# Peptides against a protein of PDB entry 9IZ0, part 50

Target 1, 345 residues: chain A of PDB entry 9IZ0
Amino acid sequence: ITCLGSNGHTYKQLVKGGNDDLRQDAVMEQVFEQVNGFLRSYRKTSQRNLSMRTYKVIPLALKTGVIEWVQDTIPLGEYLDSAHKVYHPKEWSLSTCRKLIAEKQMEDLETRLKVYDLVCRHYRPVFRHFFLESYADPVQWFTTQTNYARSTAVASVLGHVLGLGDRHGQNILIDKTSGEVIHIDLGIAFEQGKKLPVPECVPFRLTRDVVDGMGITGVEGVFRRCMEFTLETLRREEDSLLSVLEVLRYDPLFSWLISPLRRMKKQKMQLENFNQPESGNITTDASRDPKIQRNNVSGESEAERAILKVRQKLSSTLSVEASVGELIRIAQDPSYLALMFCGWS

## One batch from the design tools (peptide; aimed at target 1 R98 D166 L196)

Design b2_p20_4_s3 (made by RFdiffusion4, then SolubleMPNN; from b2_p20_4, 11 letters changed)
Fold by OpenDDE base, seed 1:
Structure b2_p20_4_s3 (fold): chain B 345 residues (1-345), chain A 20 residues (1-20)
Amino acid sequence: as target 1 above (345 residues)
Amino acid sequence: MLSLEEIKLKELEEALERRK
């Protein structure tokens, strides 16, 4: 839909209908706007224009809402699949890599590491080419790559602190104008990604292609420093951030738990991305709703647990540098990446 | 042979020199 803004400009808006609870996205975007306030107030972050890129989400009903159409964006996964075919036409397809990882999903860590390493050798990073080839002007190249590293650093810290899940390449948009990342589909938060059929074991997405986009300095340049400044800001504003999250504890529109329906939908999408559609009538007999005993862990108890985990992640027990160093190490660790659905790109 | 990034860095240096 195209809406006329109060400023007389026409905005393209995506009306999303379906089973996606846009209320979760809207609430997380509100948290990001508050965090962007903290980042603007702190000298080290404001001087670098550090922000989480946000988009307007207006929930209209339980399953319908208006999302601001982020113009001039591409999903990271869409770019990487297309670019990999161009720059490495003799390497394995994304489908081949996915199949090999899936076939070993139930195997031990040693077997999964061997398959992950094999996939990595046959699927090399390409995301550097987004910056090198999309920007003819060297100042635009440097600016956009810097903005990418900055925005990825902010998103990585926030993603860890808020426990954002489902951070696959289709849920991360790249702004073609600024080079900034835009995170979408925010309905898996507060470590609910650990409850997925493939548990998320990394604090944020820092795969080889995510690093390749940072240029020659990789994680040791702009990215690490911007993570440190972002974490320093969030530690300083801990009480303010926790106060924002406490308001959400009482928001009847916010679910601290992944809905069983959303979990099943994500499970199905993960499985369908492994199986090429052989034409077989898989009558999904929807009848075996496993009576997951909803242990009536009150939504309040899960909210309290979530807020406690946020507080623990903001602990000053380790220096900012040590904490960021550990997060970067864990996010790049093959022992965690080999366990992911798509940890190689 | 210079990497694509080394080429871009050189182009950036030359562009910054032209702006002075």
Scores: peptide ipSAE 0.348, ipTM 0.876, DockQ to the pose 0.011
OpenDDE base, seeds 2, 3, 4, 5: peptide ipSAE 0.124, 0.326, 0.006, 0.314; ipTM 0.758, 0.864, 0.380, 0.864

Design b2_p20_4_s4 (made by RFdiffusion4, then SolubleMPNN; from b2_p20_4, 12 letters changed)
Fold by OpenDDE base, seed 1:
Structure b2_p20_4_s4 (fold): chain B 345 residues (1-345), chain A 20 residues (1-20)
Amino acid sequence: as target 1 above (345 residues)
Amino acid sequence: MKSLEEEALELLEEALKRRQ
């Protein structure tokens, strides 16, 4: 839909219909706006224009809403698949890599590490080419790569603290004008990604291609320093952030748990991305509803656990530098990346 | 010519056999 704004500009809007609860996205965007307030108030983050990129979400009903279409963006995964075919046409396809990881998903860690290492040798990083091909001017190239590293650092800290899940390459947009990242589909938060069929084991997405986009210094340049300043700001504003999350505890429309329907949808999408469309009528006999004992863990008890986990992640027990160092280490650890759906790119 | 998938599976099997 195209809407005329009160400013006389036409905005493209995506009407999202279906089982996606846009209220979860809208609430997380409100949390990001509050965090952006903290980042603007703190000198070290404000001087670097550090922010979580936001998009407007207007929930209209339980299953319908309007999302502001983020113009001049591309999904990271779409760019990487296209660029890999151009720069490495003799390497394995993304489908081949996915198939090999899927075939060994039930094997031990040592087997999965061997598969991951093999996939990594036959699927090399290409995301540096985004900046090299898009920006002919060296100043624009440097500026956009710097903006990418900064925005990725903010999103990584905030994504860890809030326990954002489902951070695959289709849920991360790149702004082609600024180089900044935009995270979408925010309905898996507060570590609910650990309850997916392929559990999320990393604090945020820091794959080889995510690092390749940071340039020759990788994580040891702008990225690490901007993570440190972001975490320092969030620790300073802990009580303010927790107060924002406590308001959500009393929102009867906010779900602290991944819905069974959303879990099943993500399970199906994960399985469909592993299976090539062989035309077999897989009558998925939906009759095996595992009696997931609805442990009537009150939504309040899950909210309290989520808020406690946020507080624990903001703990000053370790220095900012030590905490960021450990997060970067874990996010790049092959022992965790080998367990992901797509940990190689 | 083997598909890139068949070559990938063979390389995987060889990498796994080096475990014995």
Scores: peptide ipSAE 0.105, ipTM 0.768, DockQ to the pose 0.040
OpenDDE base, seeds 2, 3, 4, 5: peptide ipSAE 0.041, 0.030, 0.030, 0.029; ipTM 0.698, 0.588, 0.593, 0.648

Design b2_p20_5 (made by RFdiffusion4)
Pose (drawn by RFdiffusion4):
Structure b2_p20_5 (pose): chain A 304 residues (1-257, 299-345), chain P 20 residues (1-20)
Amino acid sequence: ITCLGSNGHTYKQLVKGGNDDLRQDAVMEQVFEQVNGFLRSYRKTSQRNLSMRTYKVIPLALKTGVIEWVQDTIPLGEYLDSAHKVYHPKEWSLSTCRKLIAEKQMEDLETRLKVYDLVCRHYRPVFRHFFLESYADPVQWFTTQTNYARSTAVASVLGHVLGLGDRHGQNILIDKTSGEVIHIDLGIAFEQGKKLPVPECVPFRLTRDVVDGMGITGVEGVFRRCMEFTLETLRREEDSLLSVLEVLRYDPLFSWLGESEAERAILKVRQKLSSTLSVEASVGELIRIAQDPSYLALMFCGWS
Amino acid sequence: VEKILEALPPTQRELFEENL
């Protein structure tokens, strides 16, 4: 539902009747805003203007809340389906991949990796072409590319820290003229998903297409640097963060999918921010564990 | 099966149903 404005600008409101965890999304957005404040009060984490982008959430009811449909965007999942067909029509469709992996579900590890390798060989990455031929001449394109890299890196590090759940393309919105990513529908949090009926391996959203969209350079450069600066900044302001997560723990609103998984979840948050390992080594291991095909094969259908 | 479907995120649930 799109309404005008007194200043003359239209605002789009996405109302949802489905039982999306909009209250959890709201509290998570509050944490994200406070993180933006942390990144604001520092030299390195603000020269890059890095921020985990937040979309305003106004949940009137958990089942029937309303959120801000962000200014003109195309969701990642709804995108690069048309781009896949237009750019690579010869290659296989999503139908062949999907249920072919469906055949993979009951198979062993080697079979799963083999079929995944085959399908991934068939379906070359295509998201790299969104930032080309869409935004503007090169300066704006590069600004948008670095904005996407930064925003996705910060969002991914924060999701790994807070154990964010679903990370399909249907839950990622790319801005357009700016390029900052907006994660949507973050109902599953504090390590909720891996432990699904169907298990996962990847800690944060990192497919081949996504790393292809970061530019010619994969996730080694601006992405890693932004991730590691984010990790160090989050560690330096760790006490305030755990304070925020504690106040989340003691209220019965945040979903942690007496004693609760929330305690262990924040312990794992501390471990993830623990200074025992160098931050650079932590970012390196995170990139490896999110990029390796062996982990990617077991994730789920698609996810090429 | 129903219990597994109910435990899946909406995205995975829709994809699983499409596979069916």

Design b2_p20_5_s1 (made by RFdiffusion4, then SolubleMPNN; from b2_p20_5, 9 letters changed)
Fold by OpenDDE base, seed 3:
Structure b2_p20_5_s1 (fold): chain B 345 residues (1-345), chain A 20 residues (1-20)
Amino acid sequence: as target 1 above (345 residues)
Amino acid sequence: LEELLEKLPPTLRKILEEML
């Protein structure tokens, strides 16, 4: 829809209806605003203007709401597909890479690693070109690349801590004005990404293209340091963050679990994206809406488990540097990336 | 390096000082 603002400007807004739980997105955006408060209060993060980029979500009903149209953005995956065709026209198509990974999805780790490595050799990173193309001024180039590395660092720490899943290139927007990342579709949180048909095994998206956008230093420098400062802030504000999450524990409208319907929808979308023949035995017994006995007891137990997992991720057992080092290592580990739906870019 | 940093816009200087 297009709305006329009180200022006489027209704003595009996305009305989502049907099956998207915009309440989950709205709640996660509220958590991000609280975290942004912590980042603004702490000297090491405030001096760097570290923030999770947010967007306005207004839930109107159980499955309907209005989302702010994020202007001047492009999905990371859309840019990468277009740029790869331009810069590497002799390399494999994204569809070829997806097909090869899918064909080996049921194979052992060694076979999947070989296929991942083969795909990586035939699909090289290009995301550095976003900054080189978009910003002719060296100051703007450097500023936007730094903003990208900073925003990616915040999103990576926060995404790990909150267990944000489904972080594919279409759910990550790049702001073309600032270079900042904007995470959208927040309906898979608290490690529910591990329950997807293709489990999400990485703490956050740190693929070769995500790293290529950081420039010559890659993960070393701005990104690592901003992850450390972000994690230090979140550890300091642990009780405040947990208190926000405890409010959600008692929200009967918040879902701590991925819905079976969302899981099935994601399974279908994954199969369609792989051109896998529908194994004709998906009996669409869509008619049994299993009365999700919202056993309040099961929801509360899952909320408690989620909060305990957040607390565990904020544990000071390891230094900030050691914790960030391990997260960066795991997020780039080929043994995890080879298991993902799209770990090569 | 310091003289180069002084000639940079304050935003870039701050970013570079944060990278160094």
Scores: peptide ipSAE 0.016, ipTM 0.462, DockQ to the pose 0.011
OpenDDE base, seeds 1, 2, 4, 5: peptide ipSAE 0.013, 0.007, 0.007, 0.011; ipTM 0.427, 0.330, 0.406, 0.365

Design b2_p20_5_s2 (made by RFdiffusion4, then SolubleMPNN; from b2_p20_5, 11 letters changed)
Fold by OpenDDE base, seed 1:
Structure b2_p20_5_s2 (fold): chain B 345 residues (1-345), chain A 20 residues (1-20)
Amino acid sequence: as target 1 above (345 residues)
Amino acid sequence: LEELLNKLPPTLRKILLEAL
């Protein structure tokens, strides 16, 4: 839809309908706006213009809302699939890589690591080319690559702290003007990504292509330092951040748990991406959800556990540098990336 | 570092100092 703003400008907006709880996205965007307040108040983050890129979400009903159309963006996964065909036309297709990882999904870690390494050798990083192609001026190139590394650092820390899941290449947009990352589809938070059919084992997405976009220094320099400054700011504002999350504890419409519908939708999307032929009428008789004991953990007890995990992630038991160093190590560890749906790019 | 920074345009120098 196109809406006329109060400023007289016309804005294109996406009307999203379906099973996605846009209220959860809207609440997470409000949390990011508060965090952006903290980042603006702290000298080290403010001087670098560190922010989580936000988009406006207006929930209109349980399954309908208006999302701001983020102009001049591309999904990271769409760019990478296109660029990989151009720069590495003799390498394996994304479909081939997905198939090989899928075929070994039930195998041991050693077998999965061997397949992951094989896929990595036949699917090389290309995301550096985004900046080289898009910016002919060296100043714009360097500025935009720096903005990318900065925004990725903020999103990585905040994504870890809030336990954001489902961070695949279609849920990460790149702003073609600024080089900043925009995270979309925020309905998997507070480590609910670990409850997906393919559990998320990394704190944030730091795949080889995500690193390749940072340029010659990779994770060293701008990215690492901006993660450190972001974590330092969040530790300083711990009580303020926890107070924002406590307000959500009392929102009866905020789901601290992944909805069964969203879990089933993600399961279906994962199965479809594995090109498993539809072998037969699996009537998903919703009656045979295995009795995973729905421990009737009140939504309150899940909120409390989520807040306790946020507090634990903000703990000053380790230095900022040590904490960031460990997060970067885990996020790049092949032993975790080999377990992911798409850990190679 | 200062000699390298002085060879850069003021805008790039600012961005580098902000990135450092």
Scores: peptide ipSAE 0.010, ipTM 0.428, DockQ to the pose 0.011
OpenDDE base, seeds 2, 3, 4, 5: peptide ipSAE 0.009, 0.014, 0.008, 0.008; ipTM 0.341, 0.430, 0.420, 0.382; seed 3 fails the geometry check

Design b2_p20_5_s3 (made by RFdiffusion4, then SolubleMPNN; from b2_p20_5, 9 letters changed)
Fold by OpenDDE base, seed 2:
Structure b2_p20_5_s3 (fold): chain B 345 residues (1-345), chain A 20 residues (1-20)
Amino acid sequence: as target 1 above (345 residues)
Amino acid sequence: LEELLEKLPPTLRAILEEVL
């Protein structure tokens, strides 16, 4: 839809309806705005303009709302598929890579690592070209690549702390003007991504193409230092952040658990993307009536467990540098990436 | 609590004000 503002300007908006919980997206965007407040108040983060890029979400009902149309953006996955065809036209298609990974999904780690390595050799990173082709001026190139590394660092720390899931290349937008990342579809949070049919094993998306966009330094320099400053700010503001999350404990409409319907929808979409023929005997272990699990675990007990996990991730037991170092290590570890739906790009 | 409520976004504040 196009809305006329009181200022006489026209604004494009996306109306989303159906089974998507836009209230969860709106709540998560509000948590990001609070975190952006903490990042603006702390000298080390404010001097670098560190922020989680947000968008406006207006929930109209439990399953309907309006989202801001984010202009001048492209989904990371759409750019990467297009750029890979241009820069590496003799390499394997994304569909070929997905098929080979899927064919080995039930195999041991050693077999999955061999297939992951093979796919990586036939599907090379291209995301550096986004900056090289879009910005002819060296100052604009450097600024936008720096903004990308900074925004990715903030999103990586915050995504880990809040346990954001479903961070595939279509749920990450790139701003073509600033180079900033914009995370969308926030309906999988508080580590509910581990309950997907393909469990999420990494703390955030730090695939080879995500790293290639950081340029010649990769994860070193801007990205690592901005993760450290972001985590230092979140540790300082732990009580403030936990208090914001405690508000959500009292929202009777907030879903601390992935809905069975959303899990089934994501399962179907994953199977369709693997081009698996309808082998009619996937015993959906639908026999565990997800109503039975809802009746035995109070929503309060799940909220309390989620908040406890956030507190544990903000623990000062390790230094900021050690904690960030371990997160970066795990997020890039082939032993985790080989287990993912699309860990190579 | 009041200082925290003032810092909260309007939607989160409204949820708190309905429960408190």
Scores: peptide ipSAE 0.021, ipTM 0.503, DockQ to the pose 0.017
OpenDDE base, seeds 1, 3, 4, 5: peptide ipSAE 0.013, 0.012, 0.014, 0.015; ipTM 0.421, 0.399, 0.390, 0.431

Design b2_p20_5_s4 (made by RFdiffusion4, then SolubleMPNN; from b2_p20_5, 7 letters changed)
Fold by OpenDDE base, seed 5:
Structure b2_p20_5_s4 (fold): chain B 345 residues (1-345), chain A 20 residues (1-20)
Amino acid sequence: as target 1 above (345 residues)
Amino acid sequence: LEEVLEALPPTLRELLLEAL
């Protein structure tokens, strides 16, 4: 929809309806605004303008709301699909790569690693071209690439700590003006990505194209240092962050679990990639919502487990540098990436 | 990080050190 503001400006807004719990997105955006307060208060993060890019979410009902339309953005996956066709026209298509990984999804790790390596050799990174195409001035090129690495570092730490899932290329927007990343569709949090039919086994998205966008230093520069400063800030503000999450424990409307409908939607998307689209109009009348009495006791126990896991991720048992080093290693490890859903690469 | 910075041209190293 397009709304006319009291200032005479027109604002485009996205109305989402149906089965997406926009209250979870709105709550996660509130957590990000609190974290942005901590990042602004700490010298090492404030001097680098570190922030999680946020957007406005207004929940109107249990299953309906309005989302801010983020202007001047492109989904990472949309850019990458177009750029691979331009820069590597002789390489495999994304559909071919996804098919090969999907065909081996039920095989052992060794077979999945061989297929992942084969795909990587025939589908090379291109995301560096986003910055080279968009910014003719070297200062703008460098500034936007730096903003990308900084925003990706903040999002990677927060994504790990809060256990954000479903970080595919359509749920990550790139701001064409600033180079910053914007994470959308926050309805898989607190490690619920591990409950998907193909479990998420990496802490955040650090695919070859995500690294290629950081420039010649890859992860060994602005990205690593900004992850370290972000994690140092979150460890310092642990009690403040846990207090924000504890308020959500008592919200009867907040879901610490993946919604059954979102799980079914993801399961269908993961299964439909195995069968060619037979055009069967299965009008499954979704009218039988079993009244799952949400026993308040089950929600509270899941909230407590989620908060405990956040506390464990903020533990000072390892140095900030060692913790970030291990997260970067795991997020790039082929033994984990080869186990991800075919749409992850 | 230090080894990567040492391998870079001086102009790119200065820009990276300002960004760090």
Scores: peptide ipSAE 0.034, ipTM 0.520, DockQ to the pose 0.013
OpenDDE base, seeds 1, 2, 3, 4: peptide ipSAE 0.027, 0.025, 0.025, 0.000; ipTM 0.576, 0.543, 0.562, 0.286

Design b2_p20_6 (made by RFdiffusion4)
Pose (drawn by RFdiffusion4):
Structure b2_p20_6 (pose): chain A 304 residues (1-257, 299-345), chain P 20 residues (1-20)
Amino acid sequence: ITCLGSNGHTYKQLVKGGNDDLRQDAVMEQVFEQVNGFLRSYRKTSQRNLSMRTYKVIPLALKTGVIEWVQDTIPLGEYLDSAHKVYHPKEWSLSTCRKLIAEKQMEDLETRLKVYDLVCRHYRPVFRHFFLESYADPVQWFTTQTNYARSTAVASVLGHVLGLGDRHGQNILIDKTSGEVIHIDLGIAFEQGKKLPVPECVPFRLTRDVVDGMGITGVEGVFRRCMEFTLETLRREEDSLLSVLEVLRYDPLFSWLGESEAERAILKVRQKLSSTLSVEASVGELIRIAQDPSYLALMFCGWS
Amino acid sequence: SEELLELLSETEREEFEELH
């Protein structure tokens, strides 16, 4: 529902009748805003202007809340389905991949990796072409690319830290003229998903297409540097963060999918921010564990 | 099965149903 504005600008409101965890989304957005404040009160984490982008959430009811449909955007999942067909029509469709993996579900490890390798060899990455031929001449394109890389890196590090759940393209919105990413529908949090009926391996959203969209350079450069600066900044302001997560713990609003998984979750948060391992080594291991095909094969259908 | 579906996100649910 799109309304005008007194200043003359239209605002789009996405109202949902489904039982999306909009309260959890709201409190997560509050944490994200406070993180933006942390990144704001520091030299390195603000020269890059890095921020985990937040979209305003106004949940009137958990089942029937209303959120801000962000200014003109095309969701990642709804995108690169048309781009896949237009750019690579010869290659296989999502239908062949999907339920072919469906045949992979009951198979062993080697079979799962083999079929995944085959399908991934068939479906070359295509998201790299969104930033081309869409935004503007090169300066704006590069600004948009670095904005996407920064925003996705920060969002991914934060999601791994807080154990964010669903990370399909249907839950990622790319801005357009700016390029900052907006994660949507973050209902599953604090390591909720891996432990699904169907298990996962990847800690944060990192497909082949996503790394292809970061530019010619994969996730080694601006992405890794932004991730590691985010990790160090989050560690330096760790006490305030765990304070925020504690106040989340003691209220019965945040979903942690007496004693609760929230305690163990924040312990894992501390471990993830623990200074025992160098931050650079932590970022390296995170990139490896999110990029390796062996982990990616077991994730779920698609996710090429 | 219906109880497991209720624990999935919307995307996971749709993809799971397609697989079946």

Design b2_p20_6_s1 (made by RFdiffusion4, then SolubleMPNN; from b2_p20_6, 10 letters changed)
Fold by OpenDDE base, seed 4:
Structure b2_p20_6_s1 (fold): chain B 345 residues (1-345), chain A 20 residues (1-20)
Amino acid sequence: as target 1 above (345 residues)
Amino acid sequence: LEEVLARLSGTQRELLLELL
């Protein structure tokens, strides 16, 4: 839909109906706006214009809402799939790579590492080409690549601290004008990604293509430094950030847990990626709720655990540099990446 | 520093901020 604002400007909006609860997204966007306030107030982050790119979410009902249409964007995964076919037409298809990783999903770490390494040798990074294709002017190229590294750094720190999950290539948009990343579909937060059928083991997405987009310096430059300044700001504003999260503890509509429906949907998507598209009309007889023992962990106890985990991630026990160094190391570690879902690549 | 940064635009400002 297109709406006319009270300011006389027209805004495109996406009306989303379905099974997804947009309240989680709306809450996370509110947290990001508060964090953007902290980033604007702190000299080291404000000088660099560090921010999490946000979008407006208006939940209308359970499973219905309006989302701001982010103009001039492309999903990271969509770009990478296209670019890889252009730049590396003799390498393996993404479908082949996903299949090989999926076939070994239940195997030991050593076997999964061997398959991950094999896939990496037959599927090279291409994301550097996004900036080279889109920007013929060297100043625009450099500016956009710098904006990408900065926005990725902010999103990586926030994604770690808030425990954002489900950071696959379709949930990360690239702004084709600024090079900034926009994270969407925020319904997996507070480490609930670890409760997926294939647990998320990395603090944020730092795949080879995410690094390739940072240019020749990779993680060693703008990205690392902007992560450090972002984490320093969040440590300084710890009490303010925790106070924002405590307000959510009293929201009766907010869920600190991944919904059973979202977990089942992700499980189904993870299983469907194993099968070629056989056109089987599987009538979803939604009737067999397996009696998963609801350990009645009160929603309050999960909120308290989530807030405690945020506090622990903001701990000053390690320096900012040491903390960022460890996060970057873990996010790139093949021993973690090889354990990820085949759609993580 | 803020005055120097205010006089710089685009790539020169960004490069200086990367060195800081």
Scores: peptide ipSAE 0.029, ipTM 0.566, DockQ to the pose 0.012
OpenDDE base, seeds 1, 2, 3, 5: peptide ipSAE 0.028, 0.028, 0.031, 0.022; ipTM 0.593, 0.541, 0.598, 0.505; seed 3 fails the geometry check

Design b2_p20_6_s2 (made by RFdiffusion4, then SolubleMPNN; from b2_p20_6, 11 letters changed)
Fold by OpenDDE base, seed 1:
Structure b2_p20_6_s2 (fold): chain B 345 residues (1-345), chain A 20 residues (1-20)
Amino acid sequence: as target 1 above (345 residues)
Amino acid sequence: LEEVLEKLTGVQREILLELL
């Protein structure tokens, strides 16, 4: 839709209708706006203009809402698929890589690592070319690549702390004007990504292409330092951040758990992306969810556990540098990336 | 250092911030 703003400008907006509760996205965007307040309050983060890129989400009903149309963006996965065909036309297709990983999904870690390494050798990083192609001026190239590394660092720390899931290349937009990342579809938070059919094992997305976009320094430099400054700020504002999350504990419409509908939708999308032929009537008999004891863990007890995990992630037991170093190590570890749906790009 | 950062604009400021 196109809306006339109070400023007299016309804005394109996306109307989402469907099974996605836009209230989860709206709440997470509000948390990001508060965190952006903290990042503006500290010298090391404010001097670098560190922020989580936000977009406006207005939930209108349980299944409908208005989302800001983020202009001049592209999904990371869409760019990477297109660029890979241009720069590496003799390498494997994304579909071939997905198939090989899927065929080994039920195998041991050693077998999965061998297939992951094989895929990585036949699907090389290309995301550096986004900056080289889009910005002919060296100053614009440097500025946008720096903005990308900074934005990715903020999103990585905040994504880890809040336990953001489903961070695949279609849920990460790149702003073509600034180089910043915009995270969308925020309905999997507080480590609910670990409950997906393919569990998320990394703290944030730091795949080879995500690193390739940082340029020749990779994670060493702008990205690492901006992660450290962001984590330092969040540790200082722990009580403020926890107070924001405590307000959500009392929101009866905020779900601390992944909805069965979202879980089923993500399961279907994962199966479709694996090109497994529909073997037979999966009767959508919603009655035969195996009695995994839904321990009637009150929504309150899930909120309490989520807040406790946030507090644990903000612990000062390790230095900022040691904590960031471990997060970067885990996020790049082949033993975790080989277990992911798309850990190679 | 803050006074130098205030005098610097654009890419020079960003380079200096990443050397600190």
Scores: peptide ipSAE 0.169, ipTM 0.791, DockQ to the pose 0.012
OpenDDE base, seeds 2, 3, 4, 5: peptide ipSAE 0.142, 0.024, 0.138, 0.135; ipTM 0.767, 0.559, 0.771, 0.759

Design b2_p20_6_s3 (made by RFdiffusion4, then SolubleMPNN; from b2_p20_6, 8 letters changed; failed a check: too like the target's own chain)
Amino acid sequence: LEEILSLLSSVQREELEELL

